# Designs tried in a protein design run: peptides against a protein of PDB entry 2QAS. Part 23

Target 1, 120 residues: chain A of PDB entry 2QAS
Amino acid sequence: PPEDLMQYEAMAQDALRGVVKAALKKAAAPGGLPEPHHLYITFKTKAAGVSGPQDLLSKYPDEMTIVLQHQYWDLAPGETFFSVTLKFGGQPKRLSVPYAALTRFYDPSVQFALQFSAPE

## One batch from the design tools (peptide; made by RFdiffusion4, then SolubleMPNN)

Design b1_p12_3_s3 (from b1_p12_3, 4 letters changed)
Fold by OpenDDE base, seed 1:
Structure b1_p12_3_s3 (fold): chain B 120 residues (1-120), chain A 12 residues (1-12)
Amino acid sequence: as target 1 above (120 residues)
Amino acid sequence: APPPDADSLFRP
């Protein structure tokens, strides 16, 4: 097939990653997400820029899925990555995740789902 | 959807 020098698929994926960023910004706004919306976010734990406790990341060597619903704190959605505090086994831990590391986004309330290519 | 790995589904 002809070579796509425009890289349209990458552009499309980038645009869709923007949906995740926008959704997280809504979640971080005063009052949080409008009920019943909540977000499942899956990402590659070894992707460049992913940061978190060593013990936690070691437990999930490939992918991790977090959910923003009832227990999340200090959600900070930046332009290239977001950070959030979540509890794991009752212990609060800070995660920083580049949008480029995402592989899946899902809002069960309206069954909205996105999938992304991400580095191993 | 796969199960979450965090406690964030629990309502205190």
Scores: peptide ipSAE 0.136, ipTM 0.722, DockQ to the pose 0.165
Fold by OpenDDE base, seed 4:
Structure b1_p12_3_s3 (fold): chain B 120 residues (1-120), chain A 12 residues (1-12)
Amino acid sequence: as target 1 above (120 residues)
Amino acid sequence: APPPDADSLFRP
């Protein structure tokens, strides 16, 4: 096939990552997400910029999935990454995840799903 | 959807 010098697929992927960012900003706003909306987010744990406790990240060498619904704190959606505090086995952990590390976004309430290619 | 690894689906 002809060479795509415009890199349209990458542009489209980045645009759709913007949907995730926007959704997280809505989630971080006062009052949180409107019920019953909640977010499943999957990301590559070894992607550049991913940060969290070593013990946690070591447990998930490839990908992990977090959910923003009932228990999440201090959600901070920045322009290139978001950070959030979640509990794992009852223990609060702080994660920082670049949007570029995402591989899946899903809102089961309306069955809205996005998939992304991320560094492996 | 993949099962979550965090506890965030459950209410306190």
Scores: peptide ipSAE 0.199, ipTM 0.756, DockQ to the pose 0.167
Fold by OpenDDE base, seed 3:
Structure b1_p12_3_s3 (fold): chain B 120 residues (1-120), chain A 12 residues (1-12)
Amino acid sequence: as target 1 above (120 residues)
Amino acid sequence: APPPDADSLFRP
């Protein structure tokens, strides 16, 4: 088959990562997400730029899924990564996750799902 | 009851 020198699939992946960024920006706005919307975000814990407590990341050596619904604070969606404070085992933890590390995005309230190929 | 943690709401 013809060689895709434009790398359209990669472009599409990047565009879809933009959906996650936009959704997080809405979540970070005053008032947060409109009910009943909430976000399940899965990412590669060993991807470049992923930052968080060692104990937490060690518990999830490949992928980790976080939910933004009831217990999250200081959500800061940047242009290349987002950071957020979440509770794990009752303890608040700060995570920083590049959008490039994402492998799954899901809003169960409307059954909206995205999957990504994430480089490390 | 307090809400569940961020890693406890995920269901396969």
Scores: peptide ipSAE 0.055, ipTM 0.668, DockQ to the pose 0.348
Fold by OpenDDE base, seed 5:
Structure b1_p12_3_s3 (fold): chain B 120 residues (1-120), chain A 12 residues (1-12)
Amino acid sequence: as target 1 above (120 residues)
Amino acid sequence: APPPDADSLFRP
């Protein structure tokens, strides 16, 4: 097949990553997400820029899925990454995740799903 | 206040 010198697939993925960013910005707004919307976010824990407690990241050497519904705090969706405080085992933990590290985004309330190719 | 999640991490 002909070579895609435009890299359309990468551009499309970047655009779709923008959807995730926008959704997180809505979640971070006053009042949070409108019920019953909630977000499942899967990311590669060893991807560049991922930051969090060592014990937590060590527990999930490949990827992990977090849920943003009722128990999340200080959600800060930046332009290249988002950070959020979530409870794991009852303890609050701060995570910082670049959008480039994402592999899956899902909102069960409307069955909206996105899948991404993240760095290995 | 909204009800608490079972856990912030999803496990199949």
Scores: peptide ipSAE 0.057, ipTM 0.657, DockQ to the pose 0.436

Design b1_p12_3_s4 (from b1_p12_3 with P1A S4A G9L)
Fold by OpenDDE base, seed 4:
Structure b1_p12_3_s4 (fold): chain B 120 residues (1-120), chain A 12 residues (1-12)
Amino acid sequence: as target 1 above (120 residues)
Amino acid sequence: APPADADSLFAP
């Protein structure tokens, strides 16, 4: 709300971003995600703190959706951002994504979905 | 489901 000085909606979204962080920490643990869980993560590629190969990020100027299922390596879910190695066109690329940059999270196996407002 | 931009979905 325009006059909500407490910024409750932002607080709620930050709390929900914590779900993503927790899910990624589960994914990063030994054994990975329990089958058949897998994660679709969408984020704004131009958001502050997003890092990766310039050519890759240029290819996706607005949003990018990555999937953590069959091919992902060195998933490192930090407190403010996560990093992961994924293959694009067969080539491994390292991405670093702040949780604040997220716009969607989805686990198709149980149809669990979250949406976020991210910095433009 | 959102479109996947990474190879992960289609790799063994």
Scores: peptide ipSAE 0.088, ipTM 0.738, DockQ to the pose 0.171
Fold by OpenDDE base, seed 3:
Structure b1_p12_3_s4 (fold): chain B 120 residues (1-120), chain A 12 residues (1-12)
Amino acid sequence: as target 1 above (120 residues)
Amino acid sequence: APPADADSLFAP
């Protein structure tokens, strides 16, 4: 097959990562997500720029899936990464995740799903 | 639905 010198697939991936960023910005706005929308976000824990408690990240050496629904605090969706406070085993943990580290996004309320290839 | 690791899924 002919060579794609435009790298269209990479462009499409970046555009779809923008959907996640936009969704998180909606979630962070006053009032939060409109019910019943809630977000499952999966990311590579060892990807560059991922930040969080070492014990937590060590527990999930490959991928981690977090849920933004009932208990999350201080969601801050930046331009290149988002940060959020979630509870794990009852303990609050702060995570910072670059959008480039994402591998899955899912809103089960409308069965909307995205998948991504993430850098190592 | 994918498995979740955070408590939020199971919280009221």
Scores: peptide ipSAE 0.111, ipTM 0.728, DockQ to the pose 0.174
Fold by OpenDDE base, seed 2:
Structure b1_p12_3_s4 (fold): chain B 120 residues (1-120), chain A 12 residues (1-12)
Amino acid sequence: as target 1 above (120 residues)
Amino acid sequence: APPADADSLFAP
């Protein structure tokens, strides 16, 4: 097939990353997500811009999945990344994840899923 | 859905 110099697939993926950002902004609003909506977010821990405790990121060298449903705090969805506080092993950890690092987004309540190719 | 790594999946 002919070469796509417009890189439409990449543009489409970037647009879909915008869906994740919008969803997280809804989740961060007062009252949180409307039940029963909740989010499974998977990301590459070694992707540029990912920030968190060294011990945590070392434990998950490739990907990790977080769930935003009952136990999450201070969700702050920015324009290029979001940050959130979650507990791991009973300890609160602050994560900062660029949307570009995402590989999967899933809302089981309505079976809405997105998958992304995230470079390391 | 794949298993989550955060404690939140076990929260009531």
Scores: peptide ipSAE 0.064, ipTM 0.704, DockQ to the pose 0.175
Fold by OpenDDE base, seed 1:
Structure b1_p12_3_s4 (fold): chain B 120 residues (1-120), chain A 12 residues (1-12)
Amino acid sequence: as target 1 above (120 residues)
Amino acid sequence: APPADADSLFAP
């Protein structure tokens, strides 16, 4: 088969990662996500740039899923990564996740799902 | 009050 020197598949994946970034920016705007939208975000915990509580990340050595619906704070969607405060065991913790680390994005309210290939 | 999203997944 012919060699794809344009790397279209990678371009498409990056474009779709942009959907997640855009969705998070909507979530971070005043008023938050419009009801009933909420976000399930799965990422590789060992991917470069992932930061969070060591004990928590150690419990999930491969992938971790977070939910942004009822309780999330200080969501900061940057251009290459987002950070957010969530409670774990009642304790607020800060997570920082590069978009490149994502493996799954899902909004159950409208059954919108994306899957990504992410290196660990 | 609704449950904490992260706690719902990660808290016992």
Scores: peptide ipSAE 0.054, ipTM 0.651, DockQ to the pose 0.335

Design b1_p12_4_s1 (from b1_p12_4, 4 letters changed)
Fold by OpenDDE base, seed 4:
Parts: C-alpha cells; sequence; structure tokens
Structure b1_p12_4_s1 (fold): chain B 120 residues (1-120), chain A 12 residues (1-12)
C-alpha cells in the first residue's frame, strides 16, 4: 500500500484516546459515573510516564488493568495523564498513567470497548 | 489482555 505520510492511524488513535480522557473527566465530576457505568483501563506498566509503587508495578512487568467503579479516590484526569488512588492488598496507592500508555478501555455496562497501540 | 491476574484493584 502507498505510504501514509499523514499518519492517519495515529491521529485516529489519539482521537479515541480522547474518549478515555473525556470518560475519566465524567468519572471525576461530582457524583462520579452514572450507575452502572464503570471502567476497565489497561495500560503498559513500563511506558514512559507511568508511575506508582515499585512493588506493585514489578508484579506486572507488561501491562495491568485497573477498575474504576466503587473503590477509587482522587481521580485527577489531566490533559496528558490521569492519576488515581486505588487499594491493593488493602493499601491505598497512587497511580499516574499517561493516556499514551493505554492499550484497552472497556465499560462492561454497555459493552463499549476501545483498543490502542502503545509503546512496548 | 484482560485477565484475573492483571485485574486491579485486588478484590477485598
Amino acid sequence: as target 1 above (120 residues)
Amino acid sequence: ALNLEGLLPEPP
């Protein structure tokens, strides 16, 4: 196929990442997500910008999925990354994930899914 | 991939 100098696929991917950002902003708004909506977010743990507890990230060297439903706090969806506090082993821990690190987004309540290409 | 081991936060 001819060479795509416009990089349309990448543009489309970024546009779709915008959906995730928008969804997280809705989740962060007063009242949270409208039930029964909840989010499954998968991301590459070694992607640039990903930060969190070393012990946690070490257990998931490739990617991990977090669920935002009932037990999440201080969700802060920025323009390039979001941060959130979740409990792991009963301990609250802060995670910061760039949207560029995402590989999957899913809302089981309406079976809405998105997949993304992320750096290895 | 979405699997039990990769699902977080950990269940209570």
Scores: peptide ipSAE 0.045, ipTM 0.677, DockQ to the pose 0.215
Fold by OpenDDE base, seed 2:
Structure b1_p12_4_s1 (fold): chain B 120 residues (1-120), chain A 12 residues (1-12)
Amino acid sequence: as target 1 above (120 residues)
Amino acid sequence: ALNLEGLLPEPP
């Protein structure tokens, strides 16, 4: 097939990453997400910009999924990455995840799903 | 791939 010099697929992917950012901004608003909406976010743990407890990231060398529903704190959705506090092993821990590191986004309440190709 | 072991955080 003809070479796509415009890289439309990549542009589309970036646009869809914007959906995740927007959703997280809604989740960060006072009162959180409107029930029953909740988010499953999967990301590559070794992607550039991913930050978190070394022990936690070591447990999940490839990717992990976090759930934002009832137990998340200080969600801060920035322009290029978001950060959030979650409990792992009973301990609150801060994670920072670039939107570019995402591989999957899912809201079970309305069965809305997005998949992304993230760099290895 | 997504699996239960990779699903975090821990349930309440």
Scores: peptide ipSAE 0.043, ipTM 0.674, DockQ to the pose 0.232
Fold by OpenDDE base, seed 3:
Structure b1_p12_4_s1 (fold): chain B 120 residues (1-120), chain A 12 residues (1-12)
Amino acid sequence: as target 1 above (120 residues)
Amino acid sequence: ALNLEGLLPEPP
């Protein structure tokens, strides 16, 4: 088959990562996510730019899935990464995750799913 | 790995 010098697949992946960014911006707005929407976000814990408690990231060396519904605080969706405070074992933890580290996005309320290839 | 709200059903 002919070589794709435009790299359309990569462009499409980047565009779809933009969907996650936009969704998080909606989640961070006053009032939060409109019910019943909630987000499952999976990312590579060793990807460049991922930041969080060492104990947490060490415990899960491959991927983590976080849920944003009722128990999240100070969600800050930036242009290249987002940060959020979540509870693990009852303790609040701050995570910073680049959009490039994402491998999966899912909203069960409407069965909307995205998958991504993420660099490690 | 899931946070506390990860007790919800796992996505497909």
Scores: peptide ipSAE 0.048, ipTM 0.677, DockQ to the pose 0.231; fails the geometry check
Fold by OpenDDE base, seed 5:
Structure b1_p12_4_s1 (fold): chain B 120 residues (1-120), chain A 12 residues (1-12)
Amino acid sequence: as target 1 above (120 residues)
Amino acid sequence: ALNLEGLLPEPP
């Protein structure tokens, strides 16, 4: 088949990553997500741009999933990455995750799921 | 790190 020089697949994937960004922006708005919506976000912990507590990232060298429902604070969804404070073992941790590092997005309330190819 | 619960933040 002919070579796709437009890279449509990549463009489509980027557009879908935009859904995650938009969802997070809604989650960051006053009042948070409309119940019962909540988000499961999985990402590659070693992807470029990912930052957080070394102990936490070291514990999950490949991927980790975070849930945004009731226990999240200072969610800041930027244009290329988002940051959020979550508790792990009772301790608040600040994570910064580029949308490009995402591998899965899921909202159980409406069974909406997306999967992405992230850097290995 | 082998189970989902271990990969999630502390539940409310």
Scores: peptide ipSAE 0.043, ipTM 0.672, DockQ to the pose 0.246

Design b1_p12_4_s2 (from b1_p12_4, 4 letters changed)
Fold by OpenDDE base, seed 3:
Structure b1_p12_4_s2 (fold): chain B 120 residues (1-120), chain A 12 residues (1-12)
Amino acid sequence: as target 1 above (120 residues)
Amino acid sequence: PLNLEGLLPEDP
C-alpha cells in the first residue's frame, strides 16, 4: 500500500488520548463521575514523566492499571499529564501520569475501551 | 473500594 506521509494513525491516536483527558476532567469536577461510570487506566510505569512511589512502580516494571471510582482524591488533570491520590493497600499514594504513557482506557459501565501505543 | 494495582481484569 502507499506510504502514509500524513501519519493519520498517529493523529488519530493523539485525538483519542484527548478523550481520556476530557474524561478525567469530568471526573475531577465537583461531584466526580456520574454513577455508575468509573475508569480503568493502564499506563507504562517506565514512560518518561511517570512519577510515584518507588516501591509501587518497581513492583510493576512494565505497566499497571489504576481505578478511579470511589477511592481517589485531588485528581488534577493537566494538559499533558494528570496527577491523583489513590490508596494502595490502604496507603494513600500520589501518582503523576502523562497522557502519552497510557496504553489502555476502559469504562466498564458502558463498555467503552481505548488502546494506545505508548513510548517508554 | 480499595484501589487495585497491576493488571486488572477487563470486566471485573
Scores: peptide ipSAE 0.040, ipTM 0.658, DockQ to the pose 0.099
Fold by OpenDDE base, seed 4:
Structure b1_p12_4_s2 (fold): chain B 120 residues (1-120), chain A 12 residues (1-12)
Amino acid sequence: as target 1 above (120 residues)
Amino acid sequence: PLNLEGLLPEDP
């Protein structure tokens, strides 16, 4: 295939990552997401910028999926990454995930899904 | 009832 000097695929991926960012900003607004909307977010745990508890990340060396519905706190959707507090094994943990690390986004309530290419 | 919120392992 001919060489794509415009890098359209990367531009498209970044645009779609913007949907996730926008969705998280809605989730972080007062009142949270409008029911029954909720989010399944999958990301590469070893991607640059990902941070969280060592034990948790070590348990999931490739990818992990977090669910944002009723049990999430202090969701902070920044411009390049978001951070959120979730409970794992009954313990609250803080995660910081760059949007570039995402591989999947899904809202089961309306069956809306997005997939992304992330660094290995 | 058991909720799926939290973590779903992607890497088995």
Scores: peptide ipSAE 0.042, ipTM 0.653, DockQ to the pose 0.099
Fold by OpenDDE base, seed 2:
Structure b1_p12_4_s2 (fold): chain B 120 residues (1-120), chain A 12 residues (1-12)
Amino acid sequence: as target 1 above (120 residues)
Amino acid sequence: PLNLEGLLPEDP
């Protein structure tokens, strides 16, 4: 097939990452997401810009999935990354994840799913 | 590979 010099697939992926950002902004609003909506977010833990406790990231060397439903605090969805506080083993942990690090987004309540290609 | 539950934070 002819070479795609426009890189449409990459543009489409970036546009869809915008859906995640928009969803997180809704989740960060007072009152959170409208029930029963909740978000499963999977990302590459070693991707550039991902930050969090070393012990946690070491435990999940490849990918990690977080759930935003009932146990999340201080969700801050920025323009290029979001940060959120979650509990692991009963301990609160602060994570910062660039949207570019995402590999999967899913809302089980309406079975809405997105998949992304992220750098290894 | 680790199962999905093992990758999740504490969230009911």
Scores: peptide ipSAE 0.041, ipTM 0.662, DockQ to the pose 0.217
Fold by OpenDDE base, seed 1:
Structure b1_p12_4_s2 (fold): chain B 120 residues (1-120), chain A 12 residues (1-12)
Amino acid sequence: as target 1 above (120 residues)
Amino acid sequence: PLNLEGLLPEDP
């Protein structure tokens, strides 16, 4: 097939990553997500820019999924990454995840799903 | 075995 010099697929992927960013911004707004919406976010734990507690990231060397529904704090959706505090093993953990590290986004309430290619 | 739920935070 002819070479796509415009790289449309990559542009489309980036646009769809923007959906995740926008959704997180809504989740971070006063009042949080409108019920019953909640977010499943999967990302590569070793992707550049991902940060969090060593014990947690070591437990999930490839990918992990976080859920934003009722128990999330200090959600800060930036332009290139978001950070959030979640509980693991009863302990609050701070995660920082670049949008580029995402591999899956899902909102079960409306069965909305997105999949992305992310760095290995 | 690892499943989707196992990848989630304890309190989503």
Scores: peptide ipSAE 0.042, ipTM 0.666, DockQ to the pose 0.196

Design b1_p12_4_s3 (from b1_p12_4, 6 letters changed)
Fold by OpenDDE base, seed 5:
Structure b1_p12_4_s3 (fold): chain B 120 residues (1-120), chain A 12 residues (1-12)
Amino acid sequence: as target 1 above (120 residues)
Amino acid sequence: ALNLEGLLPVDP
């Protein structure tokens, strides 16, 4: 097959990452996501820019999935990363995840799924 | 969070 010098797949993937960003912005808006929508977000824990509690990240050396439904606070979706507070072991922890670190996005309510390549 | 195949952290 001919060489794709335009890198269309990469552009498409980048555009799809925009869907995640947009979805998170909807989730962060007053009132949150319209029920029954909720989000499962999987990301590479060692990807550049990922930050959070070391003890938690250590438990998930490769990837971890977080759920944004009822137990999340202060969701802040920026342009390149989002941050959110979740409880682990009864303690609120702040996670900061670049969109580039995402490997999976899923909304079970409508079975909408996206998968991405993320840096190792 | 819901535990799903070990990828999800359990809250709280």
Scores: peptide ipSAE 0.032, ipTM 0.626, DockQ to the pose 0.167; fails the geometry check
Fold by OpenDDE base, seed 3:
Structure b1_p12_4_s3 (fold): chain B 120 residues (1-120), chain A 12 residues (1-12)
Amino acid sequence: as target 1 above (120 residues)
Amino acid sequence: ALNLEGLLPVDP
């Protein structure tokens, strides 16, 4: 097959990561996500830029999924990464995840799903 | 999983 010098697949992946960023920005806006929308976000825990409690990340050496519905605080979606506070065992923990680390995005309410290749 | 709305090792 002919060589794709434009790297369209990579461009498409970047565009789709933009959908996640936009969705998180909606979630962070006053009032949060409109019910029943909620987000399942999966990411590579060892990807560059991922930060959080070492013990937590160590428990999930490959990937982990976080759910943003009712138990999350201070969601801050930046241009290259987002951060959010979640409770684990009753203790609030801050996670910072670059969009480039994402491998899956899902909104069960409307069965909207995206999958990505993420570098580590 | 540690938190049904926080952390899931593998999503359903």
Scores: peptide ipSAE 0.038, ipTM 0.652, DockQ to the pose 0.178
Fold by OpenDDE base, seed 4:
Structure b1_p12_4_s3 (fold): chain B 120 residues (1-120), chain A 12 residues (1-12)
Amino acid sequence: as target 1 above (120 residues)
Amino acid sequence: ALNLEGLLPVDP
């Protein structure tokens, strides 16, 4: 096939990452996510810009999925990354995840799913 | 330390 110098696939992927950012901004609003919407977000734990507790990230060297439903705090969706506080084993942990690190986004309530290519 | 609402391992 002919060479795509425009990199349309990457452009489309970035556009779809915008959906995740927008969804998280809705989730961060005062009223939170409208019931029954909730978000499953999968990302590469070793991707550039990912930060969190070492002990947690070490247990998941490739990917991990976080769920934003009722137990999330201080969700801060920035322009290039989002940060959020979640409980793991009953302990609150702060995670920071660039949108570029995402590999999957899913809202089970309406079966809306997105998949992304992320750096290893 | 798996929290079903907080964490789901995909490639542990």
Scores: peptide ipSAE 0.045, ipTM 0.667, DockQ to the pose 0.139
Fold by OpenDDE base, seed 2:
Structure b1_p12_4_s3 (fold): chain B 120 residues (1-120), chain A 12 residues (1-12)
Amino acid sequence: as target 1 above (120 residues)
Amino acid sequence: ALNLEGLLPVDP
């Protein structure tokens, strides 16, 4: 097939990452997500811009999935990354994840799924 | 979700 010099696939993926950003903004609004919506977000833990407790990231050297439903706090969806506080082992921990680090997004309530290619 | 068990946080 002819060479795609426009890189449309990459453009499409970036646009779809915008869906995740928009969904997180809804989740961060007062009252949270409308029930029964909840979000499974998978990302590469070693991707550029990912930050969090060293012990946590060491536990998940490749990728991890976080769930935003009932137990999340201070969700801050920025333009290039989002931050959120989650409990791991009963302890609250802050994660910051660039949208570019995402590999999967899923809302089981409506079976809406997105998959992304993320650099290691 | 299409993820391996154990990749989820303890308190989702």
Scores: peptide ipSAE 0.039, ipTM 0.647, DockQ to the pose 0.174

Design b1_p12_4_s4 (from b1_p12_4 with H3N E10T P12L)
Fold by OpenDDE base, seed 2:
Structure b1_p12_4_s4 (fold): chain B 120 residues (1-120), chain A 12 residues (1-12)
Amino acid sequence: as target 1 above (120 residues)
Amino acid sequence: PLNEEGLLETPL
C-alpha cells in the first residue's frame, strides 16, 4: 500500500484523545458529570509521565483502569495530562496520567468507547 | 471487576 506521509492515524488518535480531555473537563466542572454518565479510563502504568502510588503502580505493571463516578476528588484535567485523587485502602492518593498513556476510554451509560495505542 | 476504591482489575 502507498506510504502515508501525512500520518493520518496519529492525527486521528490525537483528536480522539481530545475527546477524553474534554470529557474530563466536563467531569471537573461544578456539579460533575450529568448522571448517569461516568468514566472508565485505562492507561499504561509504565508510560512516560504516569505518576502515582508506588505500591499501586507496582501492583499493576502493565495497565490499570480507574472509574470516575463516586469516589474521586480534585480532578484536574490539564492540556497534556490529568490528575485525580482516589482512595486506595482507605488512603487518598494522587494519580497523574498523560493522555498519551491512555489505552481505553469508556462511558458505560451510553456505551461510548475509544481505544488507543500507547507505548509499552 | 470494580473494587471498593473504584479501581477495575481488568479492562472492560
Scores: peptide ipSAE 0.044, ipTM 0.688, DockQ to the pose 0.161
Fold by OpenDDE base, seed 3:
Structure b1_p12_4_s4 (fold): chain B 120 residues (1-120), chain A 12 residues (1-12)
Amino acid sequence: as target 1 above (120 residues)
Amino acid sequence: PLNEEGLLETPL
């Protein structure tokens, strides 16, 4: 096909990343997500800007998936990244993830899924 | 899923 100098696919992907940001902002609001909605978020653990416990990130060197439903605290969705406290092995741990690091977003309640390319 | 809550379900 002819060369796309407008880079429409990239623009579309950026717009779809905005959906994740908006969803997280809803999740962070008082009362959280409306039941039965909950989020599965997959991201590249080595992507620039990803921050979290070394033991956890070392255990999952490629990517990992987190669930936001009942067991999440202090969700802070910024403009370029979000941070959240989750429990792993019963221990609360803080994660900071840039939206650019995401590879998958899924809400099982309505089977809504998005896939993204993320930097290595 | 990897966090405590997520260990109970696998996304499709």
Scores: peptide ipSAE 0.051, ipTM 0.693, DockQ to the pose 0.225
Fold by OpenDDE base, seed 1:
Structure b1_p12_4_s4 (fold): chain B 120 residues (1-120), chain A 12 residues (1-12)
Amino acid sequence: as target 1 above (120 residues)
Amino acid sequence: PLNEEGLLETPL
């Protein structure tokens, strides 16, 4: 098959990653997500730019999923990554995740799902 | 999901 020198699939993936960014910006707005919306975000824990508690990242060396519904704090959706404070085992932990590290996005309330190719 | 809320909800 002919080689795609335009890299259309990558461009499409980037556009769809923009959906996640936009959704997180809505989640970060005053009042949080409009109920009943909530977000499941899966990402590669070893991807470049991922930062978080070492114990969690070590325990889940491939990927992990976080949920943003009622218990998330200081959500900061930047242009290339987002950071958020979540509780794990009752302890607040800060995660920083580049959008490029995402492998899955899901909003169960409307069954909206996206899947992405991410760095191994 | 892994975070506390996700473990409680367990919708996936």
Scores: peptide ipSAE 0.187, ipTM 0.755, DockQ to the pose 0.281; fails the geometry check
Fold by OpenDDE base, seed 4:
Structure b1_p12_4_s4 (fold): chain B 120 residues (1-120), chain A 12 residues (1-12)
Amino acid sequence: as target 1 above (120 residues)
Amino acid sequence: PLNEEGLLETPL
């Protein structure tokens, strides 16, 4: 196939990552997401910029999925990454995830799904 | 599978 010098696929992926960012900003606003909306977010745990508990990341060496519905706190959606506090094994932990590390986004309430290419 | 609320295990 011909060489794509415009890198359209990357541009499209970045645009779609913007949907996730926007959704998280809505989730972080006062009152949170409008019910019954909630988010399943999958990301590569070894991607550059991912930060979290060592034991947790060791348990999930490839990727993991977090759910933002009932038990999440201090969601902070930045321009390049978001951070959030979740409970793992009953203990609150802080996760920081660059949008570039995402591989899947899903809102079961309306069956809205996105998939992304991410670093191995 | 769901381990606990907020976390889903994603098999390799």
Scores: peptide ipSAE 0.047, ipTM 0.676, DockQ to the pose 0.150

